# Peptides against a protein of PDB entry 3C2G: the designs that were tried, part 112

Target 1, 209 residues: chain A of PDB entry 3C2G
Amino acid sequence: IRTFDLLGLLLHDSDAIDGFVRSDGVGAITTVVQYPNNDLIRAGCKLLLQVSDAKALAKTPLENILPFLLRLIEIHPDDEVIYSGTGFLSNVVAHKQHVKDIAIRSNAIFLLHTIISKYPRLDELTDAPKRNRVCEIICNCLRTLNNFLMMWIPTPNGETKTAGPNEKQQVCKFIEIDILKKLMSCLSCEGMDTPGLLELRSTILRSFI

## One batch from the design tools (peptide; made by RFdiffusion4, then SolubleMPNN)

Design b2_p23_2_s2
Fold by OpenDDE base, seed 5:
Structure b2_p23_2_s2 (fold): chain B 209 residues (1-209), chain A 23 residues (1-23)
Amino acid sequence: as target 1 above (209 residues)
Amino acid sequence: MKVLEEPGLDEMLQRILQLEQLR
């Protein structure tokens, strides 16, 4: 715990973060969070989120790390772990086709749907801190989905990756009325990543139109 | 465009438009 807090204080610039990632810091965190301690898991996932935008992650093998993290956020009931883990996933898949492919093979699309589906509507949450955290989790899931859908949108050059039949079926779950209502509820929350949610709306339209 | 074939475009557009009218 204290070690992750100290590491989080030292990782304040991009060069320090990239240095940590190049030194297998992500692998080290994922090894430590295998210990069955909720506070350790929470602190480790928070540190993963902090380094999740590192340029060095494009050169880091994630074939073992990403399936482990996806399983961790699947089984862990803690909103702070889910927030940090979905935030890490959203950032690590951004602009990295090979990482998107690992995530999809690791059932990330289905997991994201499951995470969004388990939370109540934001209008049913009276506690503002809880409502905001749930909104942030849903936004992380939806931003990750946007990153996946963008792979299957035709480029102006006519090049497009085709989604497999299973991937298509999993993506169709995100146009269910309950998921779309949760997207719209997040778009109505003040102080949220409204641009990212509007981009997802546009991406959904372009993927299914 | 290789449209994801299901649900029909019109149904999805109507569903999105209905949700935007609730905004």
Scores: peptide ipSAE 0.018, ipTM 0.464, DockQ to the pose 0.044
Fold by OpenDDE base, seed 3:
Structure b2_p23_2_s2 (fold): chain B 209 residues (1-209), chain A 23 residues (1-23)
Amino acid sequence: as target 1 above (209 residues)
Amino acid sequence: MKVLEEPGLDEMLQRILQLEQLR
């Protein structure tokens, strides 16, 4: 715990973050969060989120890290772990085709659907901090989905990756009326990534229309 | 060039419901 808090304080700029990532800092965090300590897992996932936009992650092998993190999010009922882990996932897949492919092979699409489906409707959440955290988790999941859908949209050059039949079936779960209602509810939340959710709307339209 | 006004969320929902009925 204290070590991750200290690391989080030292990782205050982009160069320090990139230096940490180049030094296998992400692998070190994922090793430490294997210990069955909830506070350690929370602190480690928070630190992962803090470094998730690092440019150095484009050169980091994530083949072992992403499956581990996805499993951690799957088995851990903690909203702070889910928030940090889905935030990390959404950032780490951005603009990185190889990382998207690892995540998809690691059943990320199904997991993200399961996460969104687990949470109640935002209108059923009376506690504002809890409602906001749930909205942020859903937004992280939907932003990750947007990043996956964009792979299958034809580029102006006519190059397109075709979704596999299983991937296409899994993605079709995100256009279920319940998920779309949750998207709408998130768009109505103040202080959310409304631009990212609107981009997902546009991506869904281009993918299914 | 008509900026294709992005279809509203309601139009998206209607189109998705149509696609679900076709399966």
Scores: peptide ipSAE 0.021, ipTM 0.469, DockQ to the pose 0.050
Fold by OpenDDE base, seed 2:
Formats: C-alpha cells, sequence, structure tokens
Structure b2_p23_2_s2 (fold): chain B 209 residues (1-209), chain A 23 residues (1-23)
C-alpha cells in the first residue's frame, strides 16, 4: 500500500511514467494485486490508472495484463477498483488497435455492459461522492465503448474494419434504453467529460443510423 | 445553409427507440 502511494508521488511527470512502464511497472503492479488484500488491490489499480496514458503502453505486452485486470474488475465489487480499472481500460485502448482487439477477445464489451447495468440510476443516489464515482465509472465504460465503435467507423481514407457478427451483437447492447438513460444522466453530471460523451453520442449515431 | 444542429440527446433516444421497435 504505502509503496504504491510513494510510487504515485514519484510518477508525476510523463518521462517518469514512461520509464516506469518501460521497466514493466504495469506487470509489477498486476503481480502485487494478485494478493487477496482489498486495500492493496485498490492502491494498485489506482496506480495503474495514473500510468494508463503512458505512451510506453503501446510497446507493453498487454495480452496477460488486460485479461487479468478485466477479471479483477468482474470479481471485485469495489467502486474504487472498478473506477480505476475501467479508467485504465478506457485510456489503454485509446488509439491502440491491438489493445482494443485484446480487450474485445477478453469479453470487455460484455463486462462494460454488465458494470453499467448493475449500478442504480444516478438520480437514485443521494450521496454525492457515491453518485459522482458511479458516474465516473459509467463514463469510463462508455468512453471505452466509443473507442471500440471508432474502429468500425469509415475513416476519410475508406479504411474500415468490419465488426464481426459477435462484436456487433455485443455493441448493440449499449443502445438499450437503460444504457442510453445512463448516458443521459452522465451528461447532466457536473465535472464529467461532456465532450467525450458527446463524441460517443455522435459515434453511436454514425454506427447505428 | 442551416447547420443541421446535431440531434439533441432526446431526439437521438427517440430515434433509437423507433429503430428498436422496428426490429
Amino acid sequence: as target 1 above (209 residues)
Amino acid sequence: MKVLEEPGLDEMLQRILQLEQLR
């Protein structure tokens, strides 16, 4: 725990973060969070989130790390773990086709849908810290979905990956009325990434209309 | 040239609901 807090203080600049990631820092964290200690898992996932924008992640073998993290999020009903893990996922898949493919093969689309579906409506949450954390989790899931949908939108250059029939079916679950209502509720939350949610809206329209 | 204002979130929801009812 304290070691991850100290690492988090040292990893404040992009070069230090990239250096840590190049030194298999993500693999080291994922090894440590295998211990059945919730506080250790929280601290490790928080540190993963902190390094999730590292450019060095494009060269990191995520084939073992990403399935492990997805399983960790699936089995740990802890909002801080889910927040950090979905945040890591949303950032690590950004602009990295190979990482998107690993996530999709690891059932990430279904997991993200399951996470969003399990949380109550934001208007039912009276506790503002809890409501904000749930909103952030839903936004992380939806931002990850946007990153997946973007693979299947025609680029101006005419290169389009065709979604497989299974991926299309999994993604169609995110246009369910309850998911869209949660997207709306997130757009009404103060301090949310409204531009990113509006981009997802535009992406959904371009993918399904 | 009316900039087609991107359909509001409510218009999008109504359109998606219409598409779900057509399947």
Scores: peptide ipSAE 0.017, ipTM 0.466, DockQ to the pose 0.046
Fold by OpenDDE base, seed 1:
Structure b2_p23_2_s2 (fold): chain B 209 residues (1-209), chain A 23 residues (1-23)
Amino acid sequence: as target 1 above (209 residues)
Amino acid sequence: MKVLEEPGLDEMLQRILQLEQLR
């Protein structure tokens, strides 16, 4: 625990973060969070989130790391772990086609739906800290979905990937009324990434309409 | 120049629901 807090203090600049990632720091954290200690898992996932924007992640083999993290956030009950893990996922797939492909093959689309579905509506949450954390988790999931959908939208340059039939079916779950209502509720939360959610809205329209 | 007013989010939800019913 204290070691991750100290590492988090040392990883304050992009060069230190990239150096840590190049030194298999993500693999090291992933090894440590396999221990059945919730405080350790929380601290490790928080540190993963802190390094999730590292440019070095584009060159890091994530084939073993990403499926493990997806499984962790599937089974772990702690919202702090889910927040950090979904935040890591959102950032790590950004601008990295090969990482998106690993995530999709690892059933990330369905997992994101499952995560969004397990939370109550934000209007049912009276506790403001809990409501905000749930909103952030849903936003991380939806931002990750946006990153996936964007692969299948025709670009002006004519480059488009076709979604497979399974991916299409999984993505169709995000246009279910309950998911859309949760997207709407997140757009109504103060201090959220409203631009990113509006981009997802536009992406959903372009993908389904 | 018709400013295509971006359909209000409610209008989009209604349109998505219509598309879901067509499947």
Scores: peptide ipSAE 0.018, ipTM 0.464, DockQ to the pose 0.044

Design b2_p23_2_s3
Fold by OpenDDE base, seed 3:
Order: C-alpha cells, then structure tokens, then sequence
Structure b2_p23_2_s3 (fold): chain B 209 residues (1-209), chain A 23 residues (1-23)
C-alpha cells in the first residue's frame, strides 16, 4: 500500500509515468494487486488509472494485463476499484486497435454492460458523491464502448472492420432502454464528459441506424 | 457495414433525452 502511494507521488509528470510504464510498471502493479488486500487493490488500481494515459502504453503488451484487470473489476464490488479499472480500460483502448481487440476477446463488452446494469438509476442515488462516482463509472464504460463501436463504422473509403456475431450480440445489449436512459442521465451530471457522451450518442446512431 | 440496424433508435434516443432533461 505505502509503496503504491509513494509511487503515485513520484509519478507526477508525463516523463516519469512513461519511464515507469517502459519499465513494466503496469505489469508490476498487476502482480502486486493479486494479493487479496482491498486497500492494496484500490491503491494499485488508482495507480493504474494514473498511468493509463501514458504514451508508452501504446508499445506495452497488454495481453496478460488487460484480462487480469477485467477479471479484477468483475469480481470486486468496490466502486473505487471499478472506477479506476474502467477508467484505465477506457484510456488504454483509445486509439489502439490491438488493445481494443484484446479487450473485446476478453469479454469486455459484456462486462461493461454488467457493470452499468448493476448500478441503480442516478436519480435513485441521493448521496451526491456516490451518484457522481457511479456516473463516472458509467461514463468510463460508455466511453470504452464508444471506442469499440468506432471500429465498425465505415470509413470514407468504404472500408470497415466487421463485428463478429458474438460481438454484435454483446453490443446489442447497449441499446436496451435501461442503458440508453443511463447514458442520457449521465449527460445531466455536473462535471461529466458531456462531449464524450454526446459523441457516443452519435456513434450509437451511426452503428445501429 | 453497420454493426446493427435498429429502426427507430434515433427517435428512441431523442425521447429518452427529452425525458431525462425534464427531471
């Protein structure tokens, strides 16, 4: 725990973060968080989130890391773990086709749906900090979904990757009324990535219409 | 090709948006 806190303090600039990532820092974190300690897991996931925008991640193999993280998110009911983990996921898949493919084959789409479905409607949450955290989690999930959907939208030259049957089936779950309502409810939350949510709306329309 | 074809999705999204904005 203290080690992760200290690392977090040291990783305060982009160069330090990139250096850490190049030194397999992400792998090191994922190794440590295998220890069954909730505080350690929280701290590790928070650190993962902190380094999730690192440029060096584009060259980091995530074949073992990403499935592990997805499993961690799946089995932990902890909002902070889920927040950090989904945040990491959303950032690492951005603009990286290979990482998107790893996530998808690791059942990320279904997991994201499960996460969103687990939480109550935002209007049912009276505690503002809790509501905001839930909204952030949902936004992380939806941003990740947006990144997946964009792969299957035709480019101007007419080329597009096709979703497999299983992927298509999983993605269909996100047009359920409950999910769409949660998407829209997040638009009303202060401090949320409204532009990103609107982008997802556009992506959904282009993907499903 | 599109991932899915769901007629009425645009209308659905707009309806949902309107409902949420009224809250």
Amino acid sequence: as target 1 above (209 residues)
Amino acid sequence: MKVLEEPGLDELLERILEEELKK
Scores: peptide ipSAE 0.024, ipTM 0.522, DockQ to the pose 0.042; fails the geometry check
Fold by OpenDDE base, seed 5:
Structure b2_p23_2_s3 (fold): chain B 209 residues (1-209), chain A 23 residues (1-23)
Amino acid sequence: as target 1 above (209 residues)
Amino acid sequence: MKVLEEPGLDELLERILEEELKK
């Protein structure tokens, strides 16, 4: 745990982060967090989040890393692990079609729905730190969903990917009344990525209507 | 072409938005 904290302090600039990623740093973290230690897992996932915007990730094979991370999020009830993991996922799928495909094949859509569904409505949370963390997790999930939906919206040149029947079934879960209420509740929270959530609202309308 | 079809979704979203922003 202390090693990850110290490493996080060293990775404070983009060049250091890229150097770490090019040296298979992400693979090293995923190896260490395979041990059943909650503190170690939390620290490792936090470090993954810290490097998740690295330019060098575009050249990093994620075929083994993403399924592992998704499984880790699935089996851990820890909000900090879920926050870091969903944040990592949201960042690594951005602008990378091959990474989106790996995530979808690894059951990411269903997992994101499960994560959102397990949390109560934000107005039922009286503890401000807990409410804010839950809102951030939901936002991470919804931003990732937005990145997936955008693949299936026709471009001006008429080119588009089509969602398969399984993907369509999974995505339909996000228009359930409970999920939509949570989306709107996040929009009402101060300090959240309101522009990103409004973009998702627009994407949903364009995708489903 | 739409990915999915859900009649009334726009109306539902607007109603939910109005309710949540009143809190």
Scores: peptide ipSAE 0.024, ipTM 0.524, DockQ to the pose 0.040
Fold by OpenDDE base, seed 4:
Structure b2_p23_2_s3 (fold): chain B 209 residues (1-209), chain A 23 residues (1-23)
Amino acid sequence: as target 1 above (209 residues)
Amino acid sequence: MKVLEEPGLDELLERILEEELKK
């Protein structure tokens, strides 16, 4: 636990982070968090989040890492793990079609829906730190969804990847009233990534209208 | 992919937003 915290402190710049990633640091973390220690898992996922935007990730094979992480956040009820894991997912899928494909094949869309559905409405959360964390989790999920939906929006050149029937069914869950309410709730939440949520709103409109 | 025609998704979103703002 403390080791991950210390390591996180050492990873204070992009070069250090890239160096860590190039040295299979992500794989090392994912190996360590396979042990059933909640504190270790939390610390490891936090560190994953910290390195999740590293340029070196473009050269890192994620075929084994992503499914594992997705399973981890699926089974782990810890908001901090879910926050870090969904944040990692959101960042690693960004601008990387290959990674998006791995995530989708690994049931990420359904998982994201499940995560969002798990949490109560933000207005039902009286504890501000909890509410904020939940909002951040939902935002991570929604940003990830945005990245997925963008694959299926026609480009100006008319080229688009077509979602399979299963993917279509999964993404349709995100226009359920409860999910949309949570999206709107997040949009109304102070301190959230409003531009990102507005982008998702636009993406949803483009995808489903 | 037209999933919602009536109400349109935009109208639905706006309605949801209005409902949330009333709280």
Scores: peptide ipSAE 0.025, ipTM 0.510, DockQ to the pose 0.037; fails the geometry check
Fold by OpenDDE base, seed 2:
Structure b2_p23_2_s3 (fold): chain B 209 residues (1-209), chain A 23 residues (1-23)
Amino acid sequence: as target 1 above (209 residues)
Amino acid sequence: MKVLEEPGLDELLERILEEELKK
């Protein structure tokens, strides 16, 4: 645990983070968090989040890492684990088609929907830190969804990937009234990526309209 | 020319919902 905290302090610049990732640091973390220790899992997932935007991740094989992380998020109802894990997912799928494909094959869309659906309405949360964390989780999930939907939006060059029927069915879950209300509620939270949520709104409109 | 105020997020979401319910 302390080791992950120390690593987090040392990995404060992009070059150090990239170096860590190139040395299979993500794989090392995922190996360590396989131990049934909740504190260790939290610390490891937090560190994963810290390195999740590393450029070196584009060259890192995530075929085993992503399914493991998704399963970890699924089975550990810990807000800190879910926050870090969904944040990691959101960042690693960005601008990486192959990573998006791995995530989708690993049932990420359904998992994200499940996560959002399990949390109460933000207005029902009176504890501000808890409310903010839940909002961040929902935003991470929705941002990831946006990244998936963008694959199926026609580009100006006319190239569009067609979503398979299964993927289309899965993404339709995110236009449920409950999900849309949660999207709206996130816009009212302080410190949220409002531009990202607005982008998702635009993406949804383009995808379903 | 009334600048058609871009429908607020709520109005857009309602439109999305209405369109999906018609399918």
Scores: peptide ipSAE 0.023, ipTM 0.538, DockQ to the pose 0.043

Design b2_p23_2_s4
Fold by OpenDDE base, seed 1:
Structure b2_p23_2_s4 (fold): chain B 209 residues (1-209), chain A 23 residues (1-23)
Amino acid sequence: as target 1 above (209 residues)
Amino acid sequence: MKVLEEPGLDELLEKIKKELEEK
């Protein structure tokens, strides 16, 4: 959609992005992408990704936005929607306990596993653009998972949040050999957040050993 | 660059709706 593309060009600095977010721009986008138009949904999710690290999001209620976005990612087979949506999710949950809780209650852990499971091994993808996009999606999912898992790692003070039984069961799926292989395959991709993936590997080990 | 304000967002939403109707 041309208008979303134009808006994306305007949101090139942090002040403009923060202004858009303060004006409920995220809510507005989520309203617009409810129309059954794939081009619109792609453009809207891309715009969400562009604003997903905005400081103003710390003051934005996401109780209605996150469940909607998670559902959108769940039902759309479109790699661009999944890329943008998982990118948004990974950014908005970062450093925000409240947002993590909303995402978890909205079945985010299971969804992340479903997304990763959907894609073939990266070494089976011969098309470089497709392989790179899939790698980015998996990395977004895994980064989000790391942010969740870190809540349940004991602190030096011995205080930790306890994952519920359902969350524990969902997290246990990430020690499946196929998931671990996909994690390791992402470490070999150029341009990936290698430190973040190594942190996740460490977090997984600490969560299950 | 001017920060997008709420009135500007509403105008944008109307433009998007119009673009969808024309498609």
Scores: peptide ipSAE 0.082, ipTM 0.641, DockQ to the pose 0.012
Fold by OpenDDE base, seed 4:
Structure b2_p23_2_s4 (fold): chain B 209 residues (1-209), chain A 23 residues (1-23)
Amino acid sequence: as target 1 above (209 residues)
Amino acid sequence: MKVLEEPGLDELLEKIKKELEEK
């Protein structure tokens, strides 16, 4: 655990982060978080978040890493793990079609729905730190989902991939009334990506209904 | 006071890998 804390301190610039990623740091962290130690899992996921926007990740195979992380988030009820993991997910899928495909095949859309469904409405959370963390998690989920949805949005000049029936059905779950109420509770929260939420809603309504 | 040069990122990574192999 102390070694991860020290490692995190060394990841202070983009070159250090890229160096870590090139040295199979993501694989190393993924191996570490397989141990049933909550503190280790938290620390590992936090490090993953720190390197999640690294340019070197474009050359890192994520076929084994991403499904594992998704499963970890699914089974681990820890907000810090979920925050870090969804943050990692949101960053690694950005602008990377291949990574989006891996995530989607690994049931990421359903997982994002499950995560949002797990949390109460933000207005029901009286503890400000908890509310803020949940808000950040929801933002990570929404950014990730938006990144997925853009693959299926027709561009004037591009061949658009069509969402499969299962993916479409999973996306449509985000417009269920209970989810909508939760998402609406986020609009007034400080730090919420309100434009992103509205964009998501608009995209689902226009393209998936 | 020798400022213990904080181990470089690579050294820490190798330590982590080694600690994992020993578990």
Scores: peptide ipSAE 0.060, ipTM 0.614, DockQ to the pose 0.012
Fold by OpenDDE base, seed 3:
Structure b2_p23_2_s4 (fold): chain B 209 residues (1-209), chain A 23 residues (1-23)
Amino acid sequence: as target 1 above (209 residues)
Amino acid sequence: MKVLEEPGLDELLEKIKKELEEK
């Protein structure tokens, strides 16, 4: 859709992006991507990714936006939608406890597991662009998950939020043998967030078992 | 610096809706 593509071109600097976000631009995108048009959905999710690190987004309520985006990622098999959506998620949860809580309540941990599980091993992907995109998606998932886990890691001050039983169960799915084998097979892949993968594994083994 | 003011966004959304209805 030409008009929506033009909107993305107008958001070329940080001030324009912040202005768009302050004007409920994220809510507007969320409304537009409800139409059953794959090109529009791709463009909308890409625009969400583009504004996902905006300073103004820290003041934007995400209670309705995040559940919708997570549902969109869940139902779309499209790599570009998943890339943009997981990228948005990873950026918006960073350093924001409230946003992490919204995402977790919206079943984000399970969704991240589902996303990783649906893709083949990176070494089985012969097409370099496809392999790179899948690698980026997995890295987005790992970064998001590590950000969630940080909420439950004991701090020196002894005050730590405890993960609920459901969250703990969902986190433990990432150490099941099949998913571990898949993730470990990615360690040697170019572009993989190896530190993030090792951090995830170490955190789960130390704090959730 | 074109700050899309709130009225400009609504207009764009209406244009997008019209484009979708024509397909």
Scores: peptide ipSAE 0.074, ipTM 0.632, DockQ to the pose 0.012
Fold by OpenDDE base, seed 5:
Structure b2_p23_2_s4 (fold): chain B 209 residues (1-209), chain A 23 residues (1-23)
Amino acid sequence: as target 1 above (209 residues)
Amino acid sequence: MKVLEEPGLDELLEKIKKELEEK
């Protein structure tokens, strides 16, 4: 939609982005993407990704926005929606304990597993643009999972939150053989965030062993 | 140069709605 493209052009600096977020711009986009129009949903999710690292988001209530976005990603087969939505999720949970808690309560860990499970191994994708997009989606999922697991890493001097039994069970699904094969295929792909995948492995080991 | 008053969020939403109705 031309209007979303124009809005994206107006959001060219951090001050404009923060102004948009303070004016409930994220809530407005969330309202608009409720229409059953794929072009609108794509454009709206792309705009959400563009503002997902805004400082003003720390003051924005996300209790209604995050569950809606997670549901949108769950029901849409569109790689562009999944890319933008997982990118938004990975950015908004970063360094925000409250936002992580909302996402986890909204079944985000299981959703991330579902997304990774949907895609084939990267070595089975011959189309380079498709392979690159799938790679980016998997990286967004892994970065988000890493951000969740970091909450449960024991610190020597602090009351560390412990993962509940349900969260532990959901995380255990990421060590299933089919998931591991897909992760290994990502490590073999040129341009992958191999350090990020190794960091996730280290985080899993530190959190659950 | 007329400073194009940045359309308020409500005006942008109405424009999006209008674009949807024209399709």
Scores: peptide ipSAE 0.081, ipTM 0.637, DockQ to the pose 0.011

Design b2_p23_3_s1 (from b2_p23_3, 15 letters changed)
Fold by OpenDDE base, seed 3:
Order: sequence, then structure tokens, then C-alpha cells
Structure b2_p23_3_s1 (fold): chain B 209 residues (1-209), chain A 23 residues (1-23)
Amino acid sequence: as target 1 above (209 residues)
Amino acid sequence: SEDERRREEQQRYIEEYREELLE
């Protein structure tokens, strides 16, 4: 825990973050958070989130890391862990086909749906900090979905990757009215990534309609 | 086939929630 705190203080610039990642920092974190300490897990996941947009991640094998993280957020009913984990996922899959594939194979689509579905409607949350955190989690999930859907949108040359039938089935769960309502609720939240959510909406429309 | 079943299910979802998607 103390080590993660120290690292968090040191990693404020992109070069330092890249250096950490190149030194297998992500792997180190995932190793440490295997210990059954909730505070450690929270701190580790937060640190993962902090380094999740590092350019060096493009060269980092995530085959063992992503499944572990996905399992972690699956079994931990902790908003902070889920927030950090889904944020990490959202960032690492962005513009990286290989990482998207790993995530999808690791049942990410279903997990994201499960996460969103388990949270109450945002309008039922009267506590603003809680509501905002839940909204952020949902946004992370939906942003990740957007990244997945984008793989299957035809390029200008007419070429497109095709989702497998299982993936198509899984992703269709996100057009459920409950999910759509939560998307809309997130759009109404102050301080949220409205442009990103609108992009997702557009992507959904292009993918399914 | 299993694949066809999945596609049919997909289409059902699309049709069911098309209006909601457009809101």
C-alpha cells in the first residue's frame, strides 16, 4: 500500500508513467493486488487507472493482466475498484485491436453489462458523490463498449471486421431499454464525458440500425 | 444452427429496442 502511494506521487508525467510501464509496472501491480487486502486492491487499481493511457502499454502484453483485472472487478463489489478497473479497461482497449480482442475473449462485454445492470438507476441515487461515481463507472463501461463496436463499423473502403455471433449477442444487451436509459441518465449528469457518450449513442445507432 | 440462433436473437433485440435507440 505504501509503495503504491509513493508511486502515485511520483507518476505525474507521461515519461515517468511510460518508464514505469516499460519496467513491467502493470504486471507488478497486478501481482501485488492478488493479496486479499481491500485497501491494497483499491490502491493498486487506482494506480492502474493512472497509467492506463500510457503509450508504453501498446508494447505491453496484457494477456495475463486483463483477465485478472476483469476477474477482480467481477468479484469485488467495490465502487472504487470497479471505477478504476473499468477506467483502466476503457483506456487500454482504445485504438488497440489486440487488447480489444483479449478483453472480448475474457468476457468483458458480458461483464460490462453485468456491472451496469447491477447499479440502480441514477435518479434513485440521492447522494451526489455516489451518483457521480456510479455514473462514471457506467460511462467507463459504455466507453469500452464503444471501442468494441467501432471495430465492426465499415471503413471508408468498405472493409469491416465482423463480430462473432456470440459477441454480437452479448453486445445487443446494451441496447436494452434499461441500458439505454442509463446511458441517457449519464448524459444528464453534470461533469460527465458527454461527447464520449454521444459518440457511443452514434456508434450504437450505426451498429444496430 | 447456433450461429443462426444468435443472429435471430440479435435481430430481435434490434427490432425491440429500435425506437428507444432513436430517442
Scores: peptide ipSAE 0.008, ipTM 0.371, DockQ to the pose 0.017
Fold by OpenDDE base, seed 2:
Structure b2_p23_3_s1 (fold): chain B 209 residues (1-209), chain A 23 residues (1-23)
Amino acid sequence: as target 1 above (209 residues)
Amino acid sequence: SEDERRREEQQRYIEEYREELLE
């Protein structure tokens, strides 16, 4: 735990983060968080989030890491772990088709839906820190979804990938009224990625209507 | 029915999104 904290303190610039990632730092964290220690898992996932936008991740094999993380956030009832994990996911899939594919194959779409569905409506949360954290989690999930959906939107050149039947079924769940309401509620939260959420809204419309 | 109501509500939200995108 202290080690992760120390690492977090040392990783203040993009070069340092890239260096850490190039040195298989993500793999190292993943190895450490395999031990059944909640504090360690929380700290490790937080560190993952901190390095999740590193350029070096584009060259990092995530075939083993990503499924593990997805499983971790699936089974761990900790908002901090879920926040960090979904944040990591949203960042690593961005602009990386191969990572998106890994995530999708690892049932990420369904998991995202499950996570969003797990939390109550934001307006039902009276505790501001809790509400904000939940909003952030939902936003992370929705941002990730947007990245997936974008793959299946026709380009100006008419080229598009087609979602498989399973993926299509999974993404259809995100137009459920509960999900749409949560999307709307996130748009009303301060400090959220409003442009990203609006993009998702647009993407949803283009995908389903 | 409750299911119909939910579908109508969903459609309303979609329409609201459309309207916002057209602004």
Scores: peptide ipSAE 0.022, ipTM 0.528, DockQ to the pose 0.017; fails the geometry check
Fold by OpenDDE base, seed 1:
Structure b2_p23_3_s1 (fold): chain B 209 residues (1-209), chain A 23 residues (1-23)
Amino acid sequence: as target 1 above (209 residues)
Amino acid sequence: SEDERRREEQQRYIEEYREELLE
C-alpha cells in the first residue's frame, strides 16, 4: 500500500510514467491486487488510473490485464475501485481498436451496463461527494461505451466493423429509459465531460435510429 | 401496459435528443 502511494507521488511527469509502464508496471500492479485486501486493491486501482493515459500503453500487451481488471470491478463493488477501474478502461480504449476488441470480448459492455444500472438516481443522493463520485463512474462507463459504438457507425470515408449479434444485443440495453435518464443526469452535473456526453448522445442516435 | 409506457417514454427522450442536436 505504501509502495503504491510512493509511486503515485513520484509518477508526476509523462516520462516517468512511460518508464514505469515500459517496465511492466501495469502488470506488476495487477499482480499485487490479486490479494484480497480492500486497501491494497483501492491503492492499486488508483495507481492504474494515474498511468492509464500513458503513451507507452500502446505497446503494452493488455490481453491478460484487461480481463483481470474487469473481473475485479465485477466482484468488488467499491466505489473507489469502480471509479479507478472504469477510468482506466475509458482511457486505455481511447483510439485503440485492438484494446476495444479485448474489452468487448471480455464482456465489458455488459459490465458497464450492470454498473450503471446498480447505482441510484443522482437526485436521490444527498451527499455531494458521493453524488459526484457516482456521476464520475457513470461518465466513465458512458465514455467507454461511446468509443465502442463509434466502431460500428458507417462513415462515408471509411470501412466500419459490423457488430455481432451478441454485441448488438448488449449495446441495445443502453437505450433503455433508465440509462438515458442517467445520461441526462450526468449532463447536469458540474465539472463533467459535457462535450463527451453530448457526443455519446449523438452516437446513440446514429447507432439505434 | 407498463412496457408500452416505457417505450413511449423512451421515444420521447429520443425525440428530445434530436431536437437538441438540431438547435
Scores: peptide ipSAE 0.022, ipTM 0.487, DockQ to the pose 0.017
Fold by OpenDDE base, seed 5:
Structure b2_p23_3_s1 (fold): chain B 209 residues (1-209), chain A 23 residues (1-23)
Amino acid sequence: as target 1 above (209 residues)
Amino acid sequence: SEDERRREEQQRYIEEYREELLE
């Protein structure tokens, strides 16, 4: 735990972060969080989030790391772990087709749906810190979904992958009424990525309509 | 076929929730 805190302090610029990642720092964190210590898991996942946008990740194999993290989020009911993990996921899949493929093969779409479905409506949460954290988690999930959907939309300047029937079926679950209501509720939260949520809405429309 | 069923399910979702997406 203390080690992760120290590392967090050292990772104050992009060069330090890249150096950590090049030294297999992500793998090291994932190894440590395999131990059944909730505080350690929280600290490790937070550190993962902090390095999740590093350029060096383009050279880091995620075939083992990403499935492990997804499983960790699936089995751990801790909002802080889920927040950090979904944040990591949303960042690492961005602009990286091979990482998107790994995530999808590792049941990420279903997991994201499950996460969103398990949380209550934001208007039912009276505790502001809790409500904000839940909103952030949902936003992370939806941002990840947006990145998945974007690869299936034909663009003049981009390569488009054809979605398989299974992927199409899975992603269609995100237009369920309960999911849509939660998406809309996030748009009303202060300090949230409203432009990103609107982009997702647009992406959904372009994908299904 | 299984593929046909998946397509039908997809269309069901689209038709049912299209208006909600536009709100």
Scores: peptide ipSAE 0.010, ipTM 0.381, DockQ to the pose 0.017

